# Peptides against a protein of PDB entry 6B4E, part 101

Target 1, 295 residues: chain A of PDB entry 6B4E
Amino acid sequence: TNFDKISKMFWHYKDKIAQIKQDIVLPIKKADVNVRNLLSRHKRKINPKFGQLTNSNQQLFKIQNELTQLINDTKGDSLAYHWILNFIAKAVVHQAETEVRVKPESALPLGKLTLYLLVQFPELQELFMARLVKKCPFVIGFTCEIDTEKGRQNMGWKRNNENKWEDNTSYDERMGGILSLFAIITRLQLPQEFITTTSHPFPIALSWHILARICNTPLNLITNTHFVILGSWWDAAAVQFLQAYGNQASKLLILIGEELTSRMAEKKYVGAARLRILLEAWQNNNMESFPEMSP

## One batch from the design tools (peptide; made by RFdiffusion4, then SolubleMPNN)

Design b2_p18_7_s3 (from b2_p18_7, 5 letters changed)
Fold by OpenDDE base, seed 2:
Structure b2_p18_7_s3 (fold): chain B 295 residues (1-295), chain A 18 residues (1-18)
Amino acid sequence: as target 1 above (295 residues)
Amino acid sequence: SEEVEKLLNADPNSLLLP
């Protein structure tokens, strides 16, 4: 693991967030009133769509088509187009922080929708990844110390209006929700209409990097959150990960489930205990995945 | 171990099953 490379990637996306603000978000405020009105109407139509997802593929396809049309309506203005995609990126991550957080299996329909949009609108990819890394650096296997204000900020910790940090449980759950979504995206196959013409924008290899980079992280930087997000990843993608990499996947799962948890046993992390349970379930041939969606 | 290091530093694209 090249941590310098990971750090550079992290800061690249931090810079991207700043660039998005300067080049997309702020300029649109000075745009023509007609454009601003269009975008206002569109965001109001788009935002509720993510909450309308169910375990139904039929419903998914309906929402895909509706969003596609709404986004296409903005293509006549490049700034408007990028603004609406950035809005979508933020909305998807927000949905992961709220809905997926409390109902992890909802990551599947959300992930399918997101993957479709990422392929249909390639400009969404960098916008989405930048938002993910800002909110949950674990998606690229980045970790820094959280003993400082800057460290906590870099790792996506929030403060309230009184400058009080969010509760550990709240942070863990948010990170778990976001990572669940990302994990799902990495293990999904492209829709049939895209599989021969487009490469997967966030392939299963990115899941490998998450696990490997966490395993290589200095132990003094490992927290309960690391185990929580590994557990979230496991529920979301472990079955498909094993299918993709076979014995090599097994080795990596054992490293996170057995070796990493054992090394941190003295900390008695709740997340580590859960991950150990997941490992044991797998050893007993009882590894579970999210149920497939209905027609 | 050397084996673990090799695994953790491997290119996942080279490890995908057919």
Scores: peptide ipSAE 0.647, ipTM 0.961, DockQ to the pose 0.950
Fold by OpenDDE base, seed 3:
Structure b2_p18_7_s3 (fold): chain B 295 residues (1-295), chain A 18 residues (1-18)
Amino acid sequence: as target 1 above (295 residues)
Amino acid sequence: SEEVEKLLNADPNSLLLP
């Protein structure tokens, strides 16, 4: 693992967030009143749709079509188009932080919707990844120390209006929710209409990188959060990961489930205990995946 | 181990099953 490369990638996306603010968010505030009104209306229509997802493919397709139309309505103005995509990127990540956090299986319909939008609107890809890395650096296998305020900020920790850090449980659950969504996206197949014409924007290889990079992370930087997000990843993608890489996948699952947890046993991390339970379930041929969506 | 290092540093695209 080249940690210098990972750090460069992390800071690339941090810079991208700053760029988005300067080039998209701030300029639109000075745009024509008609454009601002249009975007306000679209924002109000788009925002609730992510919460309207169910386990129904029919409902998913309905929402896909509605969002596609709303986004297409903005293509006549490049700034408006990018603003809407950035809004969607933020909204999807927010949904992961809130709904997926408490109901992990909701990552499946959300992931399907997101993947569709990422392929349909390629400009969303960089906007979405930048937001993901900002909120949850674990998606690229980045880890830094959290003994400093800057370190915590870099790892996506939030402070409230009183400048108090969020509690560990809240942070762990948010990271787990975001990582669940990303894991789902990496293991989903492209919609049938895109399989032959488009490469997967965030393929299963990115899941491999997450696991491998965490295994190579210095042990003094490994926290309960690492095990929580590994557990979230496991629930979301382990079955499909094994299908993709076979015996090599098995080796990596054993490394995170047995070896990494054993190395950190003295810490008695709750997340590590859960990951061991998942490993044991797999060893007993009882690995579970999220339920399939209905027609 | 050397085997573990090789695994962790492998290109995942080279390991995908057909």
Scores: peptide ipSAE 0.647, ipTM 0.961, DockQ to the pose 0.959
Fold by OpenDDE base, seed 5:
Structure b2_p18_7_s3 (fold): chain B 295 residues (1-295), chain A 18 residues (1-18)
Amino acid sequence: as target 1 above (295 residues)
Amino acid sequence: SEEVEKLLNADPNSLLLP
């Protein structure tokens, strides 16, 4: 693992976030009143859609169509188009932080919706990835120390209005929620209308990188959060990961489930204990996946 | 081990099953 490369990727997306603010978010405040009104109305219509997802494919397709129409209405103005995509990127990640963290299986419909939008609107890809890396750098296997303020900020820790850091449980759950969404996206097949004409924007290979990079992370930087997000990933993608890579996947699952947990046994991390349980379930031929969606 | 290092540094695109 080339950690310098990963660090460069991390900072690239941090810079992208700053660029988005300067070139998209702030300029729209001075845009034509008609454009601002359009975006305001669209924002109000778009925001509830992510919470309206269920385990129904019919409902998913309805929401996909509605969002597609709303986004297409902005294509006549490049700034408006990018603004609405950035809004969607933020909203999707926020949904992962709030809903997926408490109901991991909700990542499946959210992931399907997101993947559709990423393919339908390619400009969403960089906006979404930048937001993911900012909020949860684990998605690219980035880790740094959290014993400094800057380190915590880099790893996506939040402060409240009183400048107090969020508690460990809240952080772990948010990271798990975001990682669950990303894991789902990486293991989903493209929609039928795109499968022969478009490459997957965030393929299963990105899941491989997450696992491998965490395995190569210096042990002094490994925390309970690493095991929590690995457990979240496992629930979301382990079955499909094994289907994609076979015996090579098995080796990597053993490395995270057995070897990494054993190396960190002295820490007695709760997340590590859960990951070992998942490993044992797999060894007993009882690996589970999220239920498939209904018609 | 050397085998583990090779695995962790492999290009996942080269390891995908057909």
Scores: peptide ipSAE 0.646, ipTM 0.961, DockQ to the pose 0.957
Fold by OpenDDE base, seed 1:
Structure b2_p18_7_s3 (fold): chain B 295 residues (1-295), chain A 18 residues (1-18)
Amino acid sequence: as target 1 above (295 residues)
Amino acid sequence: SEEVEKLLNADPNSLLLP
């Protein structure tokens, strides 16, 4: 693992966030009043859609179509179009932070919706990835120290209005929620209408990188959060990961589930204990996946 | 181990099953 490369990628996306603010978010404030009004209306219509997802494919398709129409309505103005996509990117990640964290299986419909939008609107891909990396750098296997303020900020820690850091549990859950979404996206098949014409924008290989990079991370940087997000990933994608890579996947799952947890045993991380349980369940032929969505 | 290192540094695109 080339950690310098990963760091460069991390900072690339951090810079992208800054560019988005300068090139999209701030300029729209000075846009024509009609454009601003349009975007305000669309924002209000789009925002609740993510919370309307259920385990129903029918509902998913309905929402996909509604969002597609709303996004297409903005294409007449490039700035408006990019603004609405950036809004969607933020909203999707926010949904992962708030809902998926408490109901991991909700990542499946959210992931399906997101993947559809990523393919339908390719400009969303960079916007979405930048937001993901900002909020949860684990999605690219980036880790830094968190003993400094800057380090915590880089790893996506939040402060409240009183300038206090969020508690460890809240951080772990948020990271787990975001990672669950990303993991789901990586293991989903493209929608039927795209499978023959488009490459997967965030394929299962990205899941491989997450696991491998975490395994190569210096042990002094490994925290409970690493194990929490690995557990979240496992629930979301382990079955499909094994299908994709076979014996090589098995080896990597053993490395994270057995070797990495063993190396960190002295820390008695709760996340590590959970990951061990997941490993053992798999070894006993009881690996579970999220339930499939209904028609 | 060397085997572990090889695994962790492998290109996942080359390891995908058909």
Scores: peptide ipSAE 0.648, ipTM 0.961, DockQ to the pose 0.955

Design b2_p18_7_s4 (from b2_p18_7, 6 letters changed)
Fold by OpenDDE base, seed 1:
Structure b2_p18_7_s4 (fold): chain B 295 residues (1-295), chain A 18 residues (1-18)
Amino acid sequence: as target 1 above (295 residues)
Amino acid sequence: SSEVESLLNANPEELLLP
């Protein structure tokens, strides 16, 4: 693992966030009133859609079509188009932080929707990835120290209105929710209409990188959160990961489930304990995945 | 171990099953 490269990736996306603010968000405030009104209306229509997802593919397809139409309505103005995509990127990540954190299986319909949009609107890819990395650097296997304010900020920790850091449980759950979404995206097949013509924008290989990079992370930087997000990843993608990489996947799962947890045993991390349980379940031929969506 | 290092540093694109 080349951590210098990972760091460069991290800062690339941090810079991208700043660029988005300067080039997309701020300019829209000075745009024509008609454009601003259009975007306001579209924002109001788009935002509820993510919460309307269920375990139904029929509902998913409906929402996909509705969002596609709403996004297409903005294509006549490049700035408006990018603004809507950035809004969607933010909204999807927010949904992961709020809903997926409490109902991990909801990552599946959200992930399917997101993957569809990422392929249908390629400009969403960089916007989405930038938002993911900002909120949850674990998606690219980035870790830094959190004993400084800047370190905590870089790792996606939030402060409340009183400038107090969020509690550990809240942070862990948010990170788990975001990582669950990303893991789902990496293990999903492309929609049928794209599978023969388009490469997967965030393929299963990115899941491999997450696991491998965490395994190579200096132990003094490993926290309970690392194990929490690994557990979230496991629930979301372990079955498909094994299908993709076979014996090599097995080796890596053993490394995170057994070796990494053992190395950190003295810390008695709750997340690590859960990960060991997941490993043991797998060893007993009881690996579970999220239920498939209904027609 | 050397094997572990090799695994962790592998290119996943090359490890995909058919």
Scores: peptide ipSAE 0.640, ipTM 0.960, DockQ to the pose 0.953
Fold by OpenDDE base, seed 2:
Structure b2_p18_7_s4 (fold): chain B 295 residues (1-295), chain A 18 residues (1-18)
Amino acid sequence: as target 1 above (295 residues)
Amino acid sequence: SSEVESLLNANPEELLLP
């Protein structure tokens, strides 16, 4: 693992967030009133769509079509188009932080919707990845110390209005929710209409990198959160990961489930205990995946 | 071990099953 490369990726996306603010968000505030009104209306229509997802493919397709139309309505103005995509990127990540954290299986319909949009609107890809890395650096396997305020900020910790850090459980759950969504996206197949013409924007290889980079992380930087997000990833993608990489996948799953947990046993992390349970279930030929969506 | 290091540093795109 080249940690310098990972750090460069991390800061690239941090810079991207700043650039988005400067080049997209702030300029829209000075845009023509008609454009601002259009975007306000579209924002109000788009935002509830993510909460309307169910385990139904029929409902998913309906929402995909509605969002596609709404986004296409902005293509006449490049700034408006990029603004609405940035809004969607933020909304999707927010949905992961709020809904997926409490109902992990909701990551599947959300992931399918997101993957569709990422392919249909390629400009969404960098906007979405930048938002993911800002909120959850684990998606690229980045870890830094959290003994400083800057370190905590870099790792996506939030402070309230009283400048108090969020509690550990809240942080762990948010990170787990975001990671679940990303894991789902990496293991989904492209829709049939795209599979022959487009490469997967966030393929299963990115899941490999997450696991491998965490395994190579210095042990003094490993926290309960690392095990929580590994557990979230496991529920979301372990079955498909094994299908993709076979015996090589098995080796990596054993490294995170057995070796990494054993090395950190003295810490008695709750997340590590859960990951051990998942490993044991797999060893007993009882690995589970999220159920497929209904027609 | 060298085997573990090789695995962790592998390019996953080259390890995909057909």
Scores: peptide ipSAE 0.640, ipTM 0.960, DockQ to the pose 0.951
Fold by OpenDDE base, seed 5:
Structure b2_p18_7_s4 (fold): chain B 295 residues (1-295), chain A 18 residues (1-18)
Amino acid sequence: as target 1 above (295 residues)
Amino acid sequence: SSEVESLLNANPEELLLP
């Protein structure tokens, strides 16, 4: 694992967030009144769509079509188009932080919707990845110390209006929710209409990198959160990961489930205990996946 | 181990099953 490369990726996306604010978010406030009104109306229509997802593919396709039309309405103005995509990127991540954290299986319809949009609107990819890395650096296997304010900020910790850090449980759950979404996206097949014409923007290889990079992370930087997000990833993608990589996947699952948990046993992390249970379930031929969506 | 190191440093795109 080249940690310098990972660090460069991390800071690239941090810079991208700053650029988005400067070049997209702030300039739109000075845009033509008609453009601002259009975006305001579209924002109001788009925002509730993510909460309307269910375990139904029919409902998913309906929402995909509605969002596609709304986004296409903005293509005549490059700034408006990028603004609406950035809004969508933020909204998707927010949905992961709020809904997926409490109902992990909801990552499946959300992931399908997101993957469709990422392929349909390629400019969304960098906007979405930047938002993911900002909120949950674990998606690229980045870890730093959290003993400083800057370290906590870099790792996506939030402060409230009173400048108080969020509690550990809240942080763990948010990270788990975001990672669940990302894991789902990496293991999904492209929609049928794109399979022959487009490569997967966030393929299963990115899941491999997450696991491998965490295994190579210095042990003094490993926290309960690492095990929580590994457990979230496991629920979301372990079955498909094994299908993709076979014996090599098995080796990596053993490394995170057995070796990494054993090395950190003295810490008695709750997340590690859960990961051990998941490993044992797999060893007993009881590995589970999220239920497939209905027609 | 050398095997673990090789695994963790592997390019996953090359390890995908057909």
Scores: peptide ipSAE 0.640, ipTM 0.960, DockQ to the pose 0.949
Fold by OpenDDE base, seed 3:
Order: C-alpha cells, then sequence, then structure tokens
Structure b2_p18_7_s4 (fold): chain B 295 residues (1-295), chain A 18 residues (1-18)
C-alpha cells in the first residue's frame, strides 16, 4: 500500500471541495434571480425523494425517472447543472448519515438510485466522491491520527455549535452508514442498458482497496471506528465480494475478521467483537446479505 | 508474511474471477 498516494488522493478531494464552493456554490448566489428560483424549486422537489425510497423496485424506478427529469431541466445552464448535482451528492451522503445509519438495509435502494445517477450524469462522480471522502475518508482507505483537532477534522469528526466534538458512538454510526452506502454501490451491477456502453464508476475493486489499506494501516492508528465500518461493509458487500474474488476474497476476510481483531484484542473494541461474530457466522455457513428488493 | 504482503499489495482488477 502506497500511503503517499492515498494521502495525495485525500487532499485532492479536499481541494475539490474547496473548488466546488468557489466555482459552483458561491457563484450561484450571484446568479440571475430566475436561475436561483429554478434551483430552489428543484431542490425542494429533489430533497424528499431520497426519503421516499422503499424496498420496491417500482418505487425506485419512479424516483429515478423523476430525478432524471429534474436534473435534465438544468442542463441548459452549466452552472445550474453542476449545482444541482452537487446538491444531490450532498443529499445522498446525508441520507446515509441519517437513514442508513439506523437502517443499514436501506443502503440497497439508495445505492441503486445513486449508481443510476452516477452513470446517467457522469459529472456527479467527482462531486460525489469528494463529498464521500470529506465525510468518511475510510471510503478510500485513508486514516490519520485523531489526537489533534486537525486530525479529527480530516477524519470527518463534527463539532456542535458549542465547539464540542460528537460522541464516539455517533461518529462510528455515521461512518458506518456512509460506508454501507459506498460498499453497496461497489458491489451493484450496472443496469442492463449501461453494461455495454460504460464501465462501473466505483467497482468492487474499491472495496478491495478499503480492506487492504485498513489491514496495512499502522496499528497505532486503528480505532473502534475501523472495525465498525468493516462490519458495515461486511453486511453490505461480503457475499458479493466473495463471488467476485473467490479464494482471494476469503483470505482478505480472514485477515480483517481474525488477524486484525486479534492484534487489537487488548483494546476490547465493541466493533471488533461484532466483526468476530460476523466471521464466525460465515465460518458456520450463516453469512447473511441484505434482503433483495421487491418487484 | 510474504504471502500476506503479496495479497495486500495486489491489484484487485487482476484478481477478479471471470
Amino acid sequence: as target 1 above (295 residues)
Amino acid sequence: SSEVESLLNANPEELLLP
């Protein structure tokens, strides 16, 4: 693992966030009133759509079509188009932080919707990844120390209005929610209409990188959060990961489930205990996946 | 181990099953 490369990638996306603010978000505030009104209306229509997802494919397709139309309405103005995509990127990640956090299986319909949009609107890809990395650097296997304020900020820790850090449980759950979404996206197949025309924007290989990079992370930087997000990833993608990589996948699952947890046993991390349970379930041929969506 | 190192440093695109 080349950690210098990962760090460069991390800072690339940090720069991208700054660029988005400068080139997209701030300019729209000075745009024509008609454009601002259009975007305000679209924002109000788009925002509730993510919460309207269910375990129904029919409902998913309906929402996909509605969002597609709303986004297409902005294509006549490049700035407006990029603004609405950035809004969607933020909204999707927010949904992962809130809904997926409490109901992990909701990552499946959200992931399907997101993947569709990423393929349909390629400009969303960089906007979405930048937002993901900002909120949850674990998606690219980045880890830094959290003993400093800057380190915590880099790892996506939030402060409240009183400048108090969020509690560990809240942080762990948010990171788990975001990573669940990302894991789902990486293991989903492209819709049939896109398979021959485009490559997967965030393929299963990215899941491999997450696991491998965490295994290569210096042990002094490993926290309970690492195990929590590995557990979230496991629930979301382990079955499909095994299908994709076979015996090589098994080796990597054993490394995170057995070796990494054993190395950190003295810390008695709750997340590590859960990951051990998942490993044992797999060893007993009881590996579970999220329920499939209904027609 | 060398085997573990090889695994962790592998290119996943080359390890995909057909």
Scores: peptide ipSAE 0.640, ipTM 0.960, DockQ to the pose 0.954

Design b2_p18_8_s1
Fold by OpenDDE base, seed 5:
Structure b2_p18_8_s1 (fold): chain B 295 residues (1-295), chain A 18 residues (1-18)
Amino acid sequence: as target 1 above (295 residues)
Amino acid sequence: SLNAPITDLDPEKIPPPA
């Protein structure tokens, strides 16, 4: 079990979040007034664009171009450039927490947009991954106990203004939404203009890591949330995962769908029941994927 | 043990493409 590596990766990104706040977010507040005004205007223009995505590729390309122009306007100032990318990283994850959680298929246009931006602006990659790990450690297959306050915080649980923890359903849905987005990104092909010039920043191999690391997790740490996010992943990427790895993919899908659910049957997790249904659908040659976007 | 992982597969070993 390679828990040491996973833990090191987790804490690396936790440290990155702290570094981003110290070196990017706080310093910009003291920057030149013209820079602050520029970023304020850009923030207002950028924020609504993620909610304007539809199942249309034409709409996607329009938004990609608009965001590209807005980001390019900041490249003359390194701090401003990194600030706007960090804002975008946060906004994308927020969209996953709010929209994708209730409409999983919306992960496809959001994922396409995000992948484009990750390739077009490579500095976004570390900022985005740090935000993902902070909000949903499942994206790297990290799990810890949630019996302590620190454990819950590490696993991305939120408290409200009254210091009350969010309910289990809210947490499960948020984690599912974020994981759906990440799963989609890992299974998308690079846009045609980038295929010969760059490697995929978050390839399908990262989906393999998620599943394999969960299978390597001590059973006493497995919760309903694990099954929820596995179900979300399944809807988002299982078809493409099988295409990528063939028989080896099948073995891993059986491990999570059959073996893991069976070992946890006494818990009667709702997420596990859903995952079992997905497994059975696959066994009956009825595995489904999200529909492709329109032109 | 009852809490042991369902497998000891090395999660860092990625299989070749199909």
Scores: peptide ipSAE 0.251, ipTM 0.878, DockQ to the pose 0.319
Fold by OpenDDE base, seed 4:
Structure b2_p18_8_s1 (fold): chain B 295 residues (1-295), chain A 18 residues (1-18)
Amino acid sequence: as target 1 above (295 residues)
Amino acid sequence: SLNAPITDLDPEKIPPPA
């Protein structure tokens, strides 16, 4: 396991977050008043769009067009453009932490919207990935100890205003929500208009990395959360993952569903129990996927 | 070791598409 590579990737995105603050967020506060006013108006228009998503492709396309127009309106000013994209990156991840957390299937319309924006606006890709890694390092298969405050912070644990850590359930659900979104993005096909002209920015190979890196993680670092996010990933992407990699995918699903759960059986993790159920469903030819969106 | 990973799979090596 090349833990060094994963660690370097993790810290790269941590540094990117700091860079975003210094190069985008803080400078805009000193920008021309007209630019700031424009961004404030656009922010207000953009914010509700993510909550307007439904299981309808028609609604999705409407929102895609509206967001595209709003983002394009900022392209005349590079700083404004990057600020809006960073705002969108944050908003999408926030939607995963809230809506997808409680309704995993909502990851599908959100993922389709996000993938469209990532392709349409390539500068969003690094901004989005940085935000994902900050909030949920599992998206790149990164794991560290959580026995220290710094370790918990690195793994995306939040503290409230009273400096109290969030409870385990809240953390697990948030991580599951974010991972569901990312998993969906990795398994979605590019929109038809982009298939021949653009490569997928976050392809299914990234799902492979998540699973393989977790399987290659020292067992003493494996927690219930690992199994929770694997279960979330499974619901979101297992069917398409099998289609993509065939027998090799099957081997990896068995590794996480059977071998990893068995090795950690003494911990009696609830997430592991759920993952075993998913494995058994697959073995019984009853693997489920999220329902497709309506026209 | 007791805490060794469950596999020696290279996570950086992506298999070919099915």
Scores: peptide ipSAE 0.230, ipTM 0.872, DockQ to the pose 0.293
Fold by OpenDDE base, seed 1:
Structure b2_p18_8_s1 (fold): chain B 295 residues (1-295), chain A 18 residues (1-18)
Amino acid sequence: as target 1 above (295 residues)
Amino acid sequence: SLNAPITDLDPEKIPPPA
């Protein structure tokens, strides 16, 4: 297994989060009052936009344009620009944790918006990935033990104000929501205006890495959450994944849906049961995908 | 080993597109 590479990538993004705090978040607190006021106003305008998404492409395009304008307004100040992008990265992930977790299909408009912004503002890419890895290491197929406090922290577990860990269901749902968003992004086509000029920043190959790395994870580290996020990924991207890689994709889906679930059967994971249902649906030629957005 | 991964796939090798 290539655990060293995955671990290096994980810690790279963990370090990036620390760097963002030092170089972007903290310095802006000491910035000119006019800059701080500008960013405060923009923050207030930007934040609700993600919740305004619907299954309408028309609404999506409206939001894209509004956000583009708001972000462009900050380009005159590099620090302000990076701050607003970091804010957007955090807001998108937060939306995945709150809305996508309860309505997985909402990942589609959110993913389309996010992909547009990632291409339009390339500096968002590292900021966004760092936030994703911090919140949900599963996006890069990273797994560690969770029998220690540090292990739980590394895997994105939260503690409340009383220093109590979140319940398993809450964690599973949050991870599922974030992974759904990421999966959607990996399987989306670039907007038409970018197809000929730009490479996809988070292509479907990243979905391959997620699945393959989980399959290569020691079984003693596999938890219910792994199956939950695999199920979330499946709903979000399995159809497009099969289209992309054909028979090789099929083999990998069988590995996670049949082999991995079978090897962990004694644990009676609810997530594993759901994943088996998805496998069976596929075997019966009834694989479902999220509905396409309306014009 | 009971904890061995279920596959020997190289997760870093991406197959060609279909």
Scores: peptide ipSAE 0.230, ipTM 0.871, DockQ to the pose 0.323
Fold by OpenDDE base, seed 3:
Structure b2_p18_8_s1 (fold): chain B 295 residues (1-295), chain A 18 residues (1-18)
Amino acid sequence: as target 1 above (295 residues)
Amino acid sequence: SLNAPITDLDPEKIPPPA
């Protein structure tokens, strides 16, 4: 187990967040007033688009086109372009934290939109991944202790204005929402127009890394959150994961659903109980996936 | 040990597609 590699990846993205602030966010505040006004208008137009998604492909395509046009309007200024992409990265993750957490199936239209944008605008990829890792390190299978303030911060825990940590349920739900989105992205096929011209930026192999790295995590670091995000991943991607890797996928699903839950049974984690239910449903040939979108 | 991982899988090795 190469924990050093995962840690290096984690800190790479932490550094990227700092770099984004220094090179994109702060400089734009000193940019020309016309540029700032443009970005303010675009921000106001872009922000509601993610909440306008439905189970309709027609609506999805409409929003894709609208966002594409709005982003293209900024390409004449590199700083403005990167700023708007960073804004989009933040907005997508925020939507996962707020809407997907309560309605997991909404990850499907959001994931389709996000994947389209990631391919259409490659510069979004590093910005988006950095934001994901900051908010939910589970997306790369990173885990550290949460007994310290720094450890909790690294694992994406929030504090309010009174420096009080968020409750466990809120944290678990947020992590589940973000992980649902990421899982969906990894299992989606590229739009037909891109299949022959580009590789998938966040392929199903990244789902393998998540599961395998969690299985390689020292048990004293495993929490209820790990089981919650595994359950969220399961709902989002287990069917497609099995299709992709067959017997090897089955072995890994059994490891997380049976072995990991059994090993941690003394903790009586609610997330583990749910994951076991999902395993049992699969064993009874009743594995479900999110419903497909309508035309 | 009580805290040993449940598997010896190499998380960096991706299996071939089915």
Scores: peptide ipSAE 0.226, ipTM 0.871, DockQ to the pose 0.319

